# Designs tried in a protein design run: peptides against a protein of PDB entry 5A53. Part 100

Target 1, 230 residues: chain A of PDB entry 5A53
Amino acid sequence: LVENVKQALFIPGQSCNKNLHDIMVDLSALKKPDMKRFNRKNDIHPFEDMSPLEFFSEKNDCSLMVLMTSSKKRKNNMTFIRTFGYKIYDMIELMVADNFKLLSDFKKLTFTVGLKPMFTFQGAAFDTHPVYKQIKSLFLDFFRGESTDLQDVAGLQHVISMTIQGDFQDGEPLPNVLFRVYKLKSYKSDQGGKRLPRIELVEIGPRLDFKIGRIHTPSPDMVTEAHKKP

## One batch from the design tools (peptide; made by RFdiffusion4, then SolubleMPNN)

Design b2_p12_7_s2 (from b2_p12_7 with F10K)
Fold by OpenDDE base, seed 1:
Structure b2_p12_7_s2 (fold): chain B 230 residues (1-230), chain A 12 residues (1-12)
Amino acid sequence: as target 1 above (230 residues)
Amino acid sequence: SDEDLIVRSKPL
């Protein structure tokens, strides 16, 4: 049984500001058509009470959620939530640094909606450290899209790059994750009368540097159930 | 594989 494409719900929290709204719009554009957005603010505190998120997951049939909040302690905070059977599976706070860039800050390029991005991960900790493993899992899951048998290179339009900002040791604060989005642009290079296909990566945005905040992890039993393959 | 990092949203 192939599971349907996971739907994402973007939720502005009570403390959502203009910057977070703009970030929400731009990030959610990458998840089209498999995305819903609330237009109204909702008072949700996921690390205090998860029940409202479970209710929204079930009511909207969305197993992916992003809550947009901002405070002095957690500025520009995107809480990414996944559900399993409409129960909270995991949560992670990713705070957007003030140096962010929106889609409007880049050259507008036409793109096809619904194409699956290719991911690249830079940093060994994505494969070894539990927090960065969760981030890797989350983003791969979030942007998985339709399972087309033809993962034909012909369908590749976007590359999402995620980089750990520098090295760190045990007990040190976790480095930020640099989120970058590129479009593959095909050029015909005319070199010596031979049209060689040239592919270039063009940054299209948004550009987000994520500071890691609070995390909720699933129970071992829920992990076992969520990883079962038919 | 990267596919092993993908979780189900609903029970089987």
Scores: peptide ipSAE 0.591, ipTM 0.949, DockQ to the pose 0.890
Fold by OpenDDE base, seed 3:
Structure b2_p12_7_s2 (fold): chain B 230 residues (1-230), chain A 12 residues (1-12)
Amino acid sequence: as target 1 above (230 residues)
Amino acid sequence: SDEDLIVRSKPL
């Protein structure tokens, strides 16, 4: 797939509050430099009318969007949107649980901007269940960055872990997805005068537990077009 | 593959 790096647009909704703003800032920091943020609130209801999002996608040349809203029914709601040809491809509501942690809650570490994260997915449903497949696709796409021919192991800095919280059966509510971000820390350990290379994973944040909300899926024709390879 | 989960943002 030869395509330019997908740009993300973060949009405060009318009901966006300080907590959602802070979450937006921290999550969007992981998408730098391929990210834009609106500073003004926008009254957007994507499951009622998608046209404002299509307009913003085209005007800003952003095929990834995140709408930040909060209500009593849908608290701390991040609506993730993808577009194809500036038309809505898919949408998913991911509501952040109240136990979230910001980057400021972790030890401040320096990191290089623009490095592609490695993903880990825990839970069989990421490969079998249509909703979790969409989530896997979304996050892999969202953080894909530049296509590098070499897995530059030297360039690996971040690990994003996504875990389905527990088992579930058909007809049960979908478990939350636990989003965690780690930095690979390399250091030399001195053991008995021998300096051995050591690598550790250090959580850097944000820490987000996502409750799954409403979903929009693309038409079969749009799926076919979006999966075409040159 | 994980690459098969990636979609285009624009037509070819």
Scores: peptide ipSAE 0.600, ipTM 0.950, DockQ to the pose 0.815
Fold by OpenDDE base, seed 4:
Structure b2_p12_7_s2 (fold): chain B 230 residues (1-230), chain A 12 residues (1-12)
Amino acid sequence: as target 1 above (230 residues)
Amino acid sequence: SDEDLIVRSKPL
Protein backbone atom coordinates (compact mmCIF):
# COMPACT_ATOMS: atom_id res chain seq x y z
CA LEU B 1 0.00 0.00 0.00
CA VAL B 2 1.53 3.28 -1.15
CA GLU B 3 0.53 6.16 1.11
CA ASN B 4 -0.56 9.39 -0.60
CA VAL B 5 1.99 12.21 -0.84
CA LYS B 6 2.30 13.95 2.52
CA GLN B 7 1.00 17.52 2.46
CA ALA B 8 2.89 20.31 4.24
CA LEU B 9 1.31 23.25 6.09
CA PHE B 10 3.43 26.37 6.70
CA ILE B 11 2.18 28.40 9.67
CA PRO B 12 3.34 31.92 10.55
CA GLY B 13 3.52 32.21 14.34
CA GLN B 14 2.68 35.41 16.21
CA SER B 15 6.36 36.45 16.19
CA CYS B 16 6.86 35.75 12.45
CA ASN B 17 8.82 38.56 10.75
CA LYS B 18 9.70 39.49 7.15
CA ASN B 19 12.88 37.37 7.07
CA LEU B 20 11.01 34.28 8.30
CA HIS B 21 8.23 34.96 5.80
CA ASP B 22 10.77 35.11 2.95
CA ILE B 23 12.46 31.90 4.17
CA MET B 24 9.03 30.23 4.44
CA VAL B 25 8.13 31.23 0.86
CA ASP B 26 11.43 29.94 -0.55
CA LEU B 27 11.53 26.66 1.38
CA SER B 28 7.84 25.96 0.69
CA ALA B 29 8.44 26.47 -3.05
CA LEU B 30 10.49 23.23 -2.96
CA LYS B 31 7.41 21.37 -1.62
CA LYS B 32 5.03 22.51 -4.40
CA PRO B 33 2.43 21.32 -5.32
CA ASP B 34 2.03 19.49 -1.97
CA MET B 35 2.07 22.60 0.22
CA LYS B 36 -0.34 25.02 1.92
CA ARG B 37 0.54 28.33 3.62
CA PHE B 38 -1.43 30.33 6.12
CA ASN B 39 -1.52 34.07 5.44
CA ARG B 40 -2.45 34.98 9.03
CA LYS B 41 -0.31 34.75 12.14
CA ASN B 42 -1.32 32.12 14.69
CA ASP B 43 -0.40 32.20 18.38
CA ILE B 44 0.94 28.64 18.76
CA HIS B 45 3.44 27.37 21.34
CA PRO B 46 3.89 23.69 20.42
CA PHE B 47 6.18 22.78 23.35
CA GLU B 48 3.53 24.11 25.79
CA ASP B 49 0.36 22.91 24.01
CA MET B 50 0.35 20.66 20.93
CA SER B 51 -3.48 20.58 20.55
CA PRO B 52 -3.69 23.52 18.05
CA LEU B 53 -1.24 21.72 15.72
CA GLU B 54 -3.21 18.46 15.90
CA PHE B 55 -6.35 20.46 15.04
CA PHE B 56 -4.62 22.09 12.03
CA SER B 57 -3.22 18.73 10.88
CA GLU B 58 -6.69 17.16 10.81
CA LYS B 59 -8.56 20.21 9.43
CA ASN B 60 -6.10 20.71 6.54
CA ASP B 61 -5.21 17.00 6.01
CA CYS B 62 -1.52 17.87 6.48
CA SER B 63 0.82 15.42 8.22
CA LEU B 64 3.76 17.84 7.86
CA MET B 65 3.77 21.28 9.49
CA VAL B 66 6.31 24.09 9.81
CA LEU B 67 5.77 26.82 12.42
CA MET B 68 7.65 30.10 11.87
CA THR B 69 8.56 31.98 15.09
CA SER B 70 11.31 34.33 16.30
CA SER B 71 12.47 35.39 19.76
CA LYS B 72 15.70 36.55 21.42
CA LYS B 73 16.38 32.96 22.58
CA ARG B 74 15.12 31.26 19.37
CA LYS B 75 15.76 33.61 16.45
CA ASN B 76 14.42 32.60 13.00
CA ASN B 77 12.98 29.37 14.40
CA MET B 78 11.38 26.81 12.09
CA THR B 79 9.60 24.16 14.15
CA PHE B 80 9.11 21.07 11.99
CA ILE B 81 6.22 18.83 13.07
CA ARG B 82 5.05 15.43 11.84
CA THR B 83 1.74 13.80 12.73
CA PHE B 84 0.55 10.19 12.82
CA GLY B 85 -3.24 9.81 12.69
CA TYR B 86 -3.39 13.61 13.21
CA LYS B 87 -1.55 13.22 16.55
CA ILE B 88 1.91 14.70 17.11
CA TYR B 89 4.58 12.16 16.15
CA ASP B 90 7.71 14.33 16.48
CA MET B 91 8.86 17.96 16.58
CA ILE B 92 12.21 19.68 16.10
CA GLU B 93 13.23 23.34 16.31
CA LEU B 94 15.65 24.38 13.54
CA MET B 95 16.82 27.98 13.88
CA VAL B 96 18.07 29.64 10.67
CA ALA B 97 21.40 31.45 11.12
CA ASP B 98 21.69 35.10 9.98
CA ASN B 99 23.92 34.15 7.01
CA PHE B 100 20.96 32.67 5.06
CA LYS B 101 20.52 33.22 1.31
CA LEU B 102 17.17 33.43 -0.49
CA LEU B 103 16.33 32.22 -4.02
CA SER B 104 16.70 35.85 -5.17
CA ASP B 105 20.40 35.74 -4.14
CA PHE B 106 21.08 33.05 -6.78
CA LYS B 107 20.93 32.97 -10.57
CA LYS B 108 17.33 32.40 -11.61
CA LEU B 109 16.96 28.96 -13.15
CA THR B 110 13.80 27.38 -14.50
CA PHE B 111 12.76 24.19 -12.72
CA THR B 112 9.93 21.68 -13.07
CA VAL B 113 7.56 21.72 -10.11
CA GLY B 114 6.85 18.39 -8.41
CA LEU B 115 10.12 16.55 -9.15
CA LYS B 116 11.51 14.55 -6.23
CA PRO B 117 14.92 15.75 -5.01
CA MET B 118 17.86 13.48 -4.40
CA PHE B 119 19.32 13.77 -0.90
CA THR B 120 22.93 13.66 0.22
CA PHE B 121 23.90 13.51 3.89
CA GLN B 122 27.43 14.37 5.07
CA GLY B 123 28.39 13.32 8.61
CA ALA B 124 28.47 9.93 10.34
CA ALA B 125 26.10 11.20 13.06
CA PHE B 126 23.19 11.12 10.56
CA ASP B 127 23.31 7.32 10.92
CA THR B 128 24.28 7.00 14.61
CA HIS B 129 23.11 10.00 16.68
CA PRO B 130 19.36 10.07 17.57
CA VAL B 131 18.88 13.80 16.87
CA TYR B 132 20.58 13.72 13.46
CA LYS B 133 18.73 10.48 12.61
CA GLN B 134 15.49 12.35 13.33
CA ILE B 135 16.62 15.24 11.07
CA LYS B 136 17.51 12.78 8.28
CA SER B 137 14.15 11.00 8.66
CA LEU B 138 12.26 14.31 8.72
CA PHE B 139 13.79 15.76 5.54
CA LEU B 140 13.55 12.48 3.61
CA ASP B 141 9.89 12.23 4.64
CA PHE B 142 9.20 15.93 3.94
CA PHE B 143 10.48 15.79 0.34
CA ARG B 144 9.69 12.15 -0.55
CA GLY B 145 6.97 13.09 -3.05
CA GLU B 146 5.15 10.40 -4.99
CA SER B 147 6.47 6.85 -4.70
CA THR B 148 7.84 6.40 -8.20
CA ASP B 149 9.18 2.88 -8.80
CA LEU B 150 11.34 4.44 -11.50
CA GLN B 151 14.04 6.59 -10.01
CA ASP B 152 14.48 7.62 -13.61
CA VAL B 153 17.76 9.56 -13.66
CA ALA B 154 16.07 11.54 -16.45
CA GLY B 155 13.69 12.94 -13.82
CA LEU B 156 16.48 14.02 -11.45
CA GLN B 157 16.66 17.81 -11.34
CA HIS B 158 17.43 18.73 -7.73
CA VAL B 159 19.92 17.67 -5.10
CA ILE B 160 19.41 18.64 -1.46
CA SER B 161 22.62 18.43 0.57
CA MET B 162 22.62 18.27 4.36
CA THR B 163 25.97 18.54 6.17
CA ILE B 164 26.80 18.41 9.88
CA GLN B 165 29.11 21.38 10.52
CA GLY B 166 32.16 19.74 12.11
CA ASP B 167 32.85 17.00 14.65
CA PHE B 168 31.49 16.87 18.20
CA GLN B 169 31.86 14.77 21.34
CA ASP B 170 29.38 13.67 24.00
CA GLY B 171 28.25 16.63 26.11
CA GLU B 172 29.20 19.22 23.46
CA PRO B 173 26.63 21.42 21.69
CA LEU B 174 25.26 19.81 18.54
CA PRO B 175 26.80 21.31 15.36
CA ASN B 176 24.58 23.12 12.87
CA VAL B 177 23.13 21.36 9.84
CA LEU B 178 24.03 23.06 6.55
CA PHE B 179 21.09 22.89 4.12
CA ARG B 180 21.98 23.44 0.42
CA VAL B 181 19.95 23.03 -2.78
CA TYR B 182 21.49 22.33 -6.18
CA LYS B 183 20.18 21.96 -9.71
CA LEU B 184 21.76 19.38 -12.00
CA LYS B 185 22.96 20.84 -15.30
CA SER B 186 23.89 18.53 -18.14
CA TYR B 187 26.50 19.74 -20.61
CA LYS B 188 27.87 18.07 -23.70
CA SER B 189 31.63 18.55 -23.77
CA ASP B 190 33.27 18.13 -27.16
CA GLN B 191 36.75 16.78 -26.43
CA GLY B 192 38.56 15.70 -29.60
CA GLY B 193 35.36 14.65 -31.40
CA LYS B 194 34.11 12.57 -28.42
CA ARG B 195 31.01 13.99 -26.76
CA LEU B 196 31.43 13.28 -23.06
CA PRO B 197 28.39 13.95 -20.86
CA ARG B 198 29.26 16.43 -18.11
CA ILE B 199 26.99 17.05 -15.13
CA GLU B 200 27.45 20.11 -12.94
CA LEU B 201 25.77 21.07 -9.67
CA VAL B 202 24.61 24.68 -9.52
CA GLU B 203 23.43 26.09 -6.19
CA ILE B 204 19.92 27.55 -6.54
CA GLY B 205 18.97 28.22 -2.90
CA PRO B 206 17.73 28.73 -0.37
CA ARG B 207 20.94 28.41 1.69
CA LEU B 208 20.11 27.71 5.33
CA ASP B 209 22.32 26.88 8.32
CA PHE B 210 20.13 25.22 10.96
CA LYS B 211 20.90 25.48 14.66
CA ILE B 212 19.18 22.63 16.54
CA GLY B 213 16.74 23.60 19.32
CA ARG B 214 14.11 21.69 21.30
CA ILE B 215 12.94 18.22 20.28
CA HIS B 216 9.85 16.12 20.92
CA THR B 217 10.18 12.37 20.25
CA PRO B 218 7.33 9.85 19.83
CA SER B 219 6.51 7.10 22.31
CA PRO B 220 7.87 3.61 21.49
CA ASP B 221 4.30 2.46 20.77
CA MET B 222 3.76 5.31 18.29
CA VAL B 223 7.10 4.47 16.60
CA THR B 224 5.96 0.85 16.19
CA GLU B 225 2.61 1.90 14.69
CA ALA B 226 4.16 4.50 12.34
CA HIS B 227 6.71 1.96 10.98
CA LYS B 228 4.16 -0.80 10.28
CA LYS B 229 4.30 -1.96 6.68
CA PRO B 230 1.45 -3.78 5.00
CA SER A 1 17.62 1.77 3.63
CA ASP A 2 16.72 5.48 3.65
CA GLU A 3 13.14 4.35 2.97
CA ASP A 4 13.07 2.69 6.40
CA LEU A 5 13.45 6.16 7.96
CA ILE A 6 10.13 7.30 6.47
CA VAL A 7 7.13 7.06 8.77
CA ARG A 8 3.45 6.63 7.93
CA SER A 9 1.12 9.58 8.45
CA LYS A 10 -1.91 7.36 9.11
CA PRO A 11 -2.54 3.90 10.58
CA LEU A 12 -2.72 0.92 8.26
Scores: peptide ipSAE 0.562, ipTM 0.937, DockQ to the pose 0.883
Fold by OpenDDE base, seed 5:
Structure b2_p12_7_s2 (fold): chain B 230 residues (1-230), chain A 12 residues (1-12)
Amino acid sequence: as target 1 above (230 residues)
Amino acid sequence: SDEDLIVRSKPL
């Protein structure tokens, strides 16, 4: 049994500002058609009480949620939430740095809605460090889309690149994760009368540098259940 | 594999 495509719910928190709204719009555009957005602000504090998010997950049939909040301590905070059986599986705060770029900051390129991105991860910690493993898992899951056997190169439209910003040691603050979105642009180069296919990566946005905040991890039992394959 | 990092949203 193939699980249905996970739906994402974008939730403006009470402290959601214009910048977060714009980021929400742009990031959620990459999740179309499998995305819902609330237009109203909701007073949700997921690290204090998770029950409102569980309620929204169930009521909207969304196993992915993104809460948009901003404070002095957690500016431009995107809390990414996953649910398992409409219960909180994991949460992570990813705060967008002020250097963000919106889709409007890039050349508008047409894209087909619903095409699955290819991911690239740069940094060994994505495979070894628990927090970065969670981030890798989250984004792969978030943008998985339909399970098409034919992830043929012909269907590849865009690449999402996630890079750990620099090296770090134990006890040091976790480096930011650089989120970049590229469109594959095919060109026919005329090189000496031979038309060689050339593929170029063109950044299309949004451009987000994520500072890592608070994390909630699932219980071992929930991990076991969530990793069961049919 | 990267597929092993994907979790179910619902119980089996």
Scores: peptide ipSAE 0.590, ipTM 0.948, DockQ to the pose 0.886

Design b2_p12_8_s1 (from b2_p12_8, 6 letters changed)
Fold by OpenDDE base, seed 2:
Structure b2_p12_8_s1 (fold): chain B 230 residues (1-230), chain A 12 residues (1-12)
Amino acid sequence: as target 1 above (230 residues)
Amino acid sequence: SEEDDLIPRTEK
């Protein structure tokens, strides 16, 4: 079953600033062609009223949304929203730390639009801790593209690396998630007349350190419905 | 709620 590629909608909130806009542009570029961006600011408070997001989900046929807001408390906040049947499934706030790097900070490399990235997750909590499991699920879902069972390794150009920043104990704040994007670069090395293929990972950006904020988890019923294969 | 303002932590 080729699952339809989920479409993403990027929404600048009322408090969206230049930095968030730039981050939005760069991150959304990784989701092309399955991405829409609003140019106008929208006054949306998803943890207070989800109805505007559900409306946008339905109107734009987007099951993925990212709301860009910024405040003193929640600076550079990207709220990731998933919908099922145009109803809110889950939400998570991921605040981008100030040390972010844009695509312009890296060497510009050409890439084919629409190729599915390979993911790497570093940190056991991605498989065990509910919050990090949600993050893993979200990003896999966000960039999943067409689920071709054929990992055409030949078509692999991007690697997205997500790392939990350090160890943590019970009761401690959840460590940031380090988001990194690499391009696979193939080199032909001439060593003694034998062309040895050399593959290198080149960081292409954006570079984002996500601080975890508020979370909305799906109801068990919605989980069941969302996993029902048609 | 005040709880919504808390940084997510590991379950104690």
Scores: peptide ipSAE 0.008, ipTM 0.458, DockQ to the pose 0.028
Fold by OpenDDE base, seed 1:
Structure b2_p12_8_s1 (fold): chain B 230 residues (1-230), chain A 12 residues (1-12)
Amino acid sequence: as target 1 above (230 residues)
Amino acid sequence: SEEDDLIPRTEK
């Protein structure tokens, strides 16, 4: 089965700064080799005009895009975009909180490019609430693609953990999503003269707390079409 | 725009 791995395009917006650039570099490293990055700033406002993104999707053959912008109202904003047939399917703004950590803030560990992450989701709303369902779908789609094959355990290297920050009730603001990346570290522990294999999770970064912003949802027709493609 | 002021909330 030819895994149709979705390609991602990272785009610095006009208001992209050094912090956003660094976040972009670190997050995009997890998508290698199926990632492109623009070095030049592009003046794109996706919630005002989506046509530039559709153009980039088609020209770069990327069905995943991330736009990096920052303003007073939307600081450290990562707009995640998915396209279908080079048309906008959905969009979501995820603003990175100021407490972010880069890969350089953690102990450098060896990383093999191209291995798929295992995901863990903490919070019932990931399965029930439409916004968190979209986030779950987005990140799974972003890093795994449409592969239905069970993740080869032999290729398990890292885990991406996504946690909804706290409980919430109807009418309350949506809690942040905590994004964490861990590497599986295997070591032999000598316990009682028997070498038992032990696996530990070591955080490797980046560490991102996402505040949820604006959302664009697909039309019912696009949902139907997207689900029909094998 | 009105969309600019929307903060995602739980379903009403």
Scores: peptide ipSAE 0.008, ipTM 0.446, DockQ to the pose 0.028
Fold by OpenDDE base, seed 5:
Structure b2_p12_8_s1 (fold): chain B 230 residues (1-230), chain A 12 residues (1-12)
Amino acid sequence: as target 1 above (230 residues)
Amino acid sequence: SEEDDLIPRTEK
């Protein structure tokens, strides 16, 4: 069953600033062609009222949404929302740290649009801790594209790396998630007349360090429904 | 920029 590629909608909030706009543009470029961006600011407060997001999900046929807001308390905040049946499934606030890098900060490399990225996750908590499990699930879902069973190694161009920044104990603030994007570059090394294929990872951006904010988790019933294969 | 919209948004 080829699951339809989930479409993403990027929404500037009322408090969206230039930095967030630039981040939005760069991050959404990785989701091409399966993304929409709004150019107008929308006054949405998802943790107060989710109904506008459900409306946008339905009207735009997008099961993925990213709301761009910024405040003193939640600077450079990207709220990632997933819907199921156009109802809110889960939400998570990921605040971009000030040390972010845009695509323009890296060497411009050509890339093929629509290629599925390979993901790497660094940190045991991605498999054990509920919040990081949600983040892992979210990003896999966000960028998964067409589910081809065969990882066509030949089509592998991009690697998205997500790293939990450091160890943490119970009661401590959750470490940031380091988001990095690499392009696989194939080199033919001339070592002594033997052409050995060499693959190098080149960072292409954006570079985002995500601070974890508020979370909305799905109900058990919604989890069961969402995992039902049609 | 406003020109960065790749896909027409559905009107509200």
Scores: peptide ipSAE 0.010, ipTM 0.589, DockQ to the pose 0.031
Fold by OpenDDE base, seed 4:
Structure b2_p12_8_s1 (fold): chain B 230 residues (1-230), chain A 12 residues (1-12)
Amino acid sequence: as target 1 above (230 residues)
Amino acid sequence: SEEDDLIPRTEK
């Protein structure tokens, strides 16, 4: 099966600032080589008019887009967009909390471009709650490309961890999602004359806490079409 | 409300 890896387009909005630019650079580095970035600001308001995003999706042949905007009401806002047939499938606003860490805040380690990460999800709501199910689906789609049940352990170099920050009840605000990236380090430990394999996870960044904002969900018809195997 | 759209909540 030839994997059709989804391409991502990172778009600075009109209100994009230095912090968002730095976050964009670091997060997009994890998507290399399947990533494009715009250098100029674009005045796009996806929850008012989605047409510009559909245009960019088709023009750049990208089914994944991230719009970088910031306002007093929606600070450090990353709007994640997926398209199907160059039409908007879903959207979600994820606002980065001020406690973020960039790649430069961590020890520089060697990294091979193009290897797929392993994902870990912490929180039952990733499997039961519609919003967190969408987030899980989005990030898996964003970084893995084509869905497969097969994991190449020999090619595993890094892990992306996503954690729901705390429990919540009906009617309460949705907790943040904690995004962490780790590099896998293998060691040989000598215990009692036997060499046992030891694996350690070292955080490499970026470190992002996402506050959930507005969401656009696809129509039932579009869901059915998107899940049809070609 | 506009605020409810900004801060998603669990189903009521």
Scores: peptide ipSAE 0.008, ipTM 0.466, DockQ to the pose 0.029

Design b2_p12_8_s2 (from b2_p12_8, 5 letters changed)
Fold by OpenDDE base, seed 1:
Structure b2_p12_8_s2 (fold): chain B 230 residues (1-230), chain A 12 residues (1-12)
Amino acid sequence: as target 1 above (230 residues)
Amino acid sequence: SAEDDLIPKTKL
């Protein structure tokens, strides 16, 4: 089966600002080569009308979309959209906190384009809570594509860490999701004539703290269709 | 026009 790697489309909304543009550039770099970016702002309100996104999904052959918008209520908002058959499957607003770091804020490291990241998830809610389950599913789908195969360790270059920021109870505001990107750096330590491979994780960015916003969940029918293995 | 971004012209 040729794994149909899901293509991502990054869309600047009308309210897209410099910070969101920079975040978009950096986050989309992790999705290369399976990424497109629009250069012009598009006036899209996905929670009011989804039809423009369905149109863009079809016209660009992208089952993943990220809309970059910013308002007083939803500052630095990244709306992540998934489509199935060019119809909206799910959506989630993830607002980037002001403490974000760009790739330029870290030590520039060379990396191979197209290597899939390993994911780590910290927080039990990623497996139990519907919203965090959706986030986990989204990010796995976004960066891994359809491949569930254990990446050859030889191809492992990046680790994406996603952490729920603290514990929470039912009815409390959902904690932020801390998005961190690390590069595996192999050192040959010549300690005592034994070359022990030392692996270090070096943060490479971007560093994003996501505040959870609005969510659109798929219809039961779309869930059934999307889980049908061809 | 918004149409010019319907298909990204430039391979990134």
Scores: peptide ipSAE 0.021, ipTM 0.537, DockQ to the pose 0.027
Fold by OpenDDE base, seed 4:
Structure b2_p12_8_s2 (fold): chain B 230 residues (1-230), chain A 12 residues (1-12)
Amino acid sequence: as target 1 above (230 residues)
Amino acid sequence: SAEDDLIPKTKL
């Protein structure tokens, strides 16, 4: 089944600032060409009223949305939203820590637009804990692109790494998720007349540490509907 | 469009 590439809509909220705008530009560059951005600030509060997001999903044909807001309680907040049939499926607040790095902080590297990233996930909780399972599912869904049965390893250009920052017990605050982007560089090393292929990972940005905020989970019925293969 | 930047005036 060739799944249609999910389109993403980036929305500046009323409290969007320069830092969030710069983060939005850099993160959305990884989703090109399958990305739209609004230029106007929109007064959207998704945990109070979801109707504006459902409207934008349908009107823009986007099943992925990112709302950019900032407050004293939720600084540099990226609310990631998924829709199914233009209805809200799930939402998660991911607050960007102040130690973020933009693409301009790294060596400029050319890349081909539209190539699929490989993902790496570090931390057992990505496979066991409901919140980290949702984060894993969200980022895979966000960047998966056009489903090809062949992982064309020859087309592998970049890796997205997601790491849970440390261990945690039940009832403890959820550790941050470290988001990193690397480009693959192949080198031929001549060691003693044997050409060994050497692959290096070069960080290209953005570098984002996500603090987990509020979550909306789908109903069991919506989960069943969304997993029905057509 | 410039209209896409507008929130719905009515709850759909």
Scores: peptide ipSAE 0.026, ipTM 0.597, DockQ to the pose 0.029
Fold by OpenDDE base, seed 5:
Structure b2_p12_8_s2 (fold): chain B 230 residues (1-230), chain A 12 residues (1-12)
Amino acid sequence: as target 1 above (230 residues)
Amino acid sequence: SAEDDLIPKTKL
């Protein structure tokens, strides 16, 4: 079964700055080899006109897109887009807080390209709240592609952790989502003559705190079509 | 040598 791994397209918007470019490079490295990046800035306003994104989805054969924009109102904004049949399925703005860390801020570790990360989600709202359910769905879809049943534990190299930053009540501002990436480091512990395999999680970056922005939700019809397993 | 991360060209 050739897994139709969803391809991602990273698009610098007209307002893309150096920080967003660096974030784009580092986040897209986790999606290799199933990633494309544009070198040129594109003037795209997805919440005003989605047509350019649908065009790019089709022309690049990418069902995942990330638009990198920055303004005073929406600083370090990553708009995550999914398409179905090259039509916009959903969109979400995730603004990266200024406390971000790049891969260069961590100890460089060799990693195998193309290994699927394991995800961990912390916060009940990932299963109950519509916005956090969309975020969970998006990130699972973005990095796992089509679910092969066998996450070979032997192939587990990376863990992506997503945490809702604190509790919230209805009507309160939605807490940030803390994005963290860890590498599993196996080493033989020399404790008491029995070499027990010790596994440690080592943060490798990037470290991103996402502030939630605007959302486009799929139509009920598109939800039905996108969930039809062939 | 900065391995030129072959940024796939935009298919315009």
Scores: peptide ipSAE 0.010, ipTM 0.509, DockQ to the pose 0.029
Fold by OpenDDE base, seed 3:
Structure b2_p12_8_s2 (fold): chain B 230 residues (1-230), chain A 12 residues (1-12)
Amino acid sequence: as target 1 above (230 residues)
Amino acid sequence: SAEDDLIPKTKL
């Protein structure tokens, strides 16, 4: 079964500003060609009423959505939403810290559109803690693209690194998730007449530090339905 | 080409 590539919809909220717009443009560029962006602001409050998002999911045939909002309490907030059968499956607020870097802050490198990123996860909590397990699942699902059995090593261009910022104990505030994007760059090094292939990771952006906000978890019934192989 | 926001055309 070739799972259809999940389409993403990026939605500017009413409180979307220039910085969030720029972040939206840069993050959505990693999801091309499987991405749509709204140009108009939409007054959506997903933790109060989910119905507008379900409507947009169905109308745009998008199972992934990102709502861009900013307030004094939730500055630079990216709400990531997944749907199943056009119904809300899960949601998570990820607030971008002020130290963010855009693609324009890095050396412009040519990249092929539509290549799947390889993921790296740093921090044991990505496998054990429910919130970080959801984040891991979300980002893998968001960027997985077409399931090709051959991760042809020839097709590996991007590495997305996600790191939990430090250790934490039970009852402590959840550490930020450090999002980094690298390009795999091959060089021919001429050392002593032997061309040795050299591979380097070059950061290409965006650089985002995510503070975790509110979460909506799926119902047990939706989990069961979403894991049923068709 | 401005990607038309696939906003529901509210049929007025």
Scores: peptide ipSAE 0.022, ipTM 0.516, DockQ to the pose 0.027

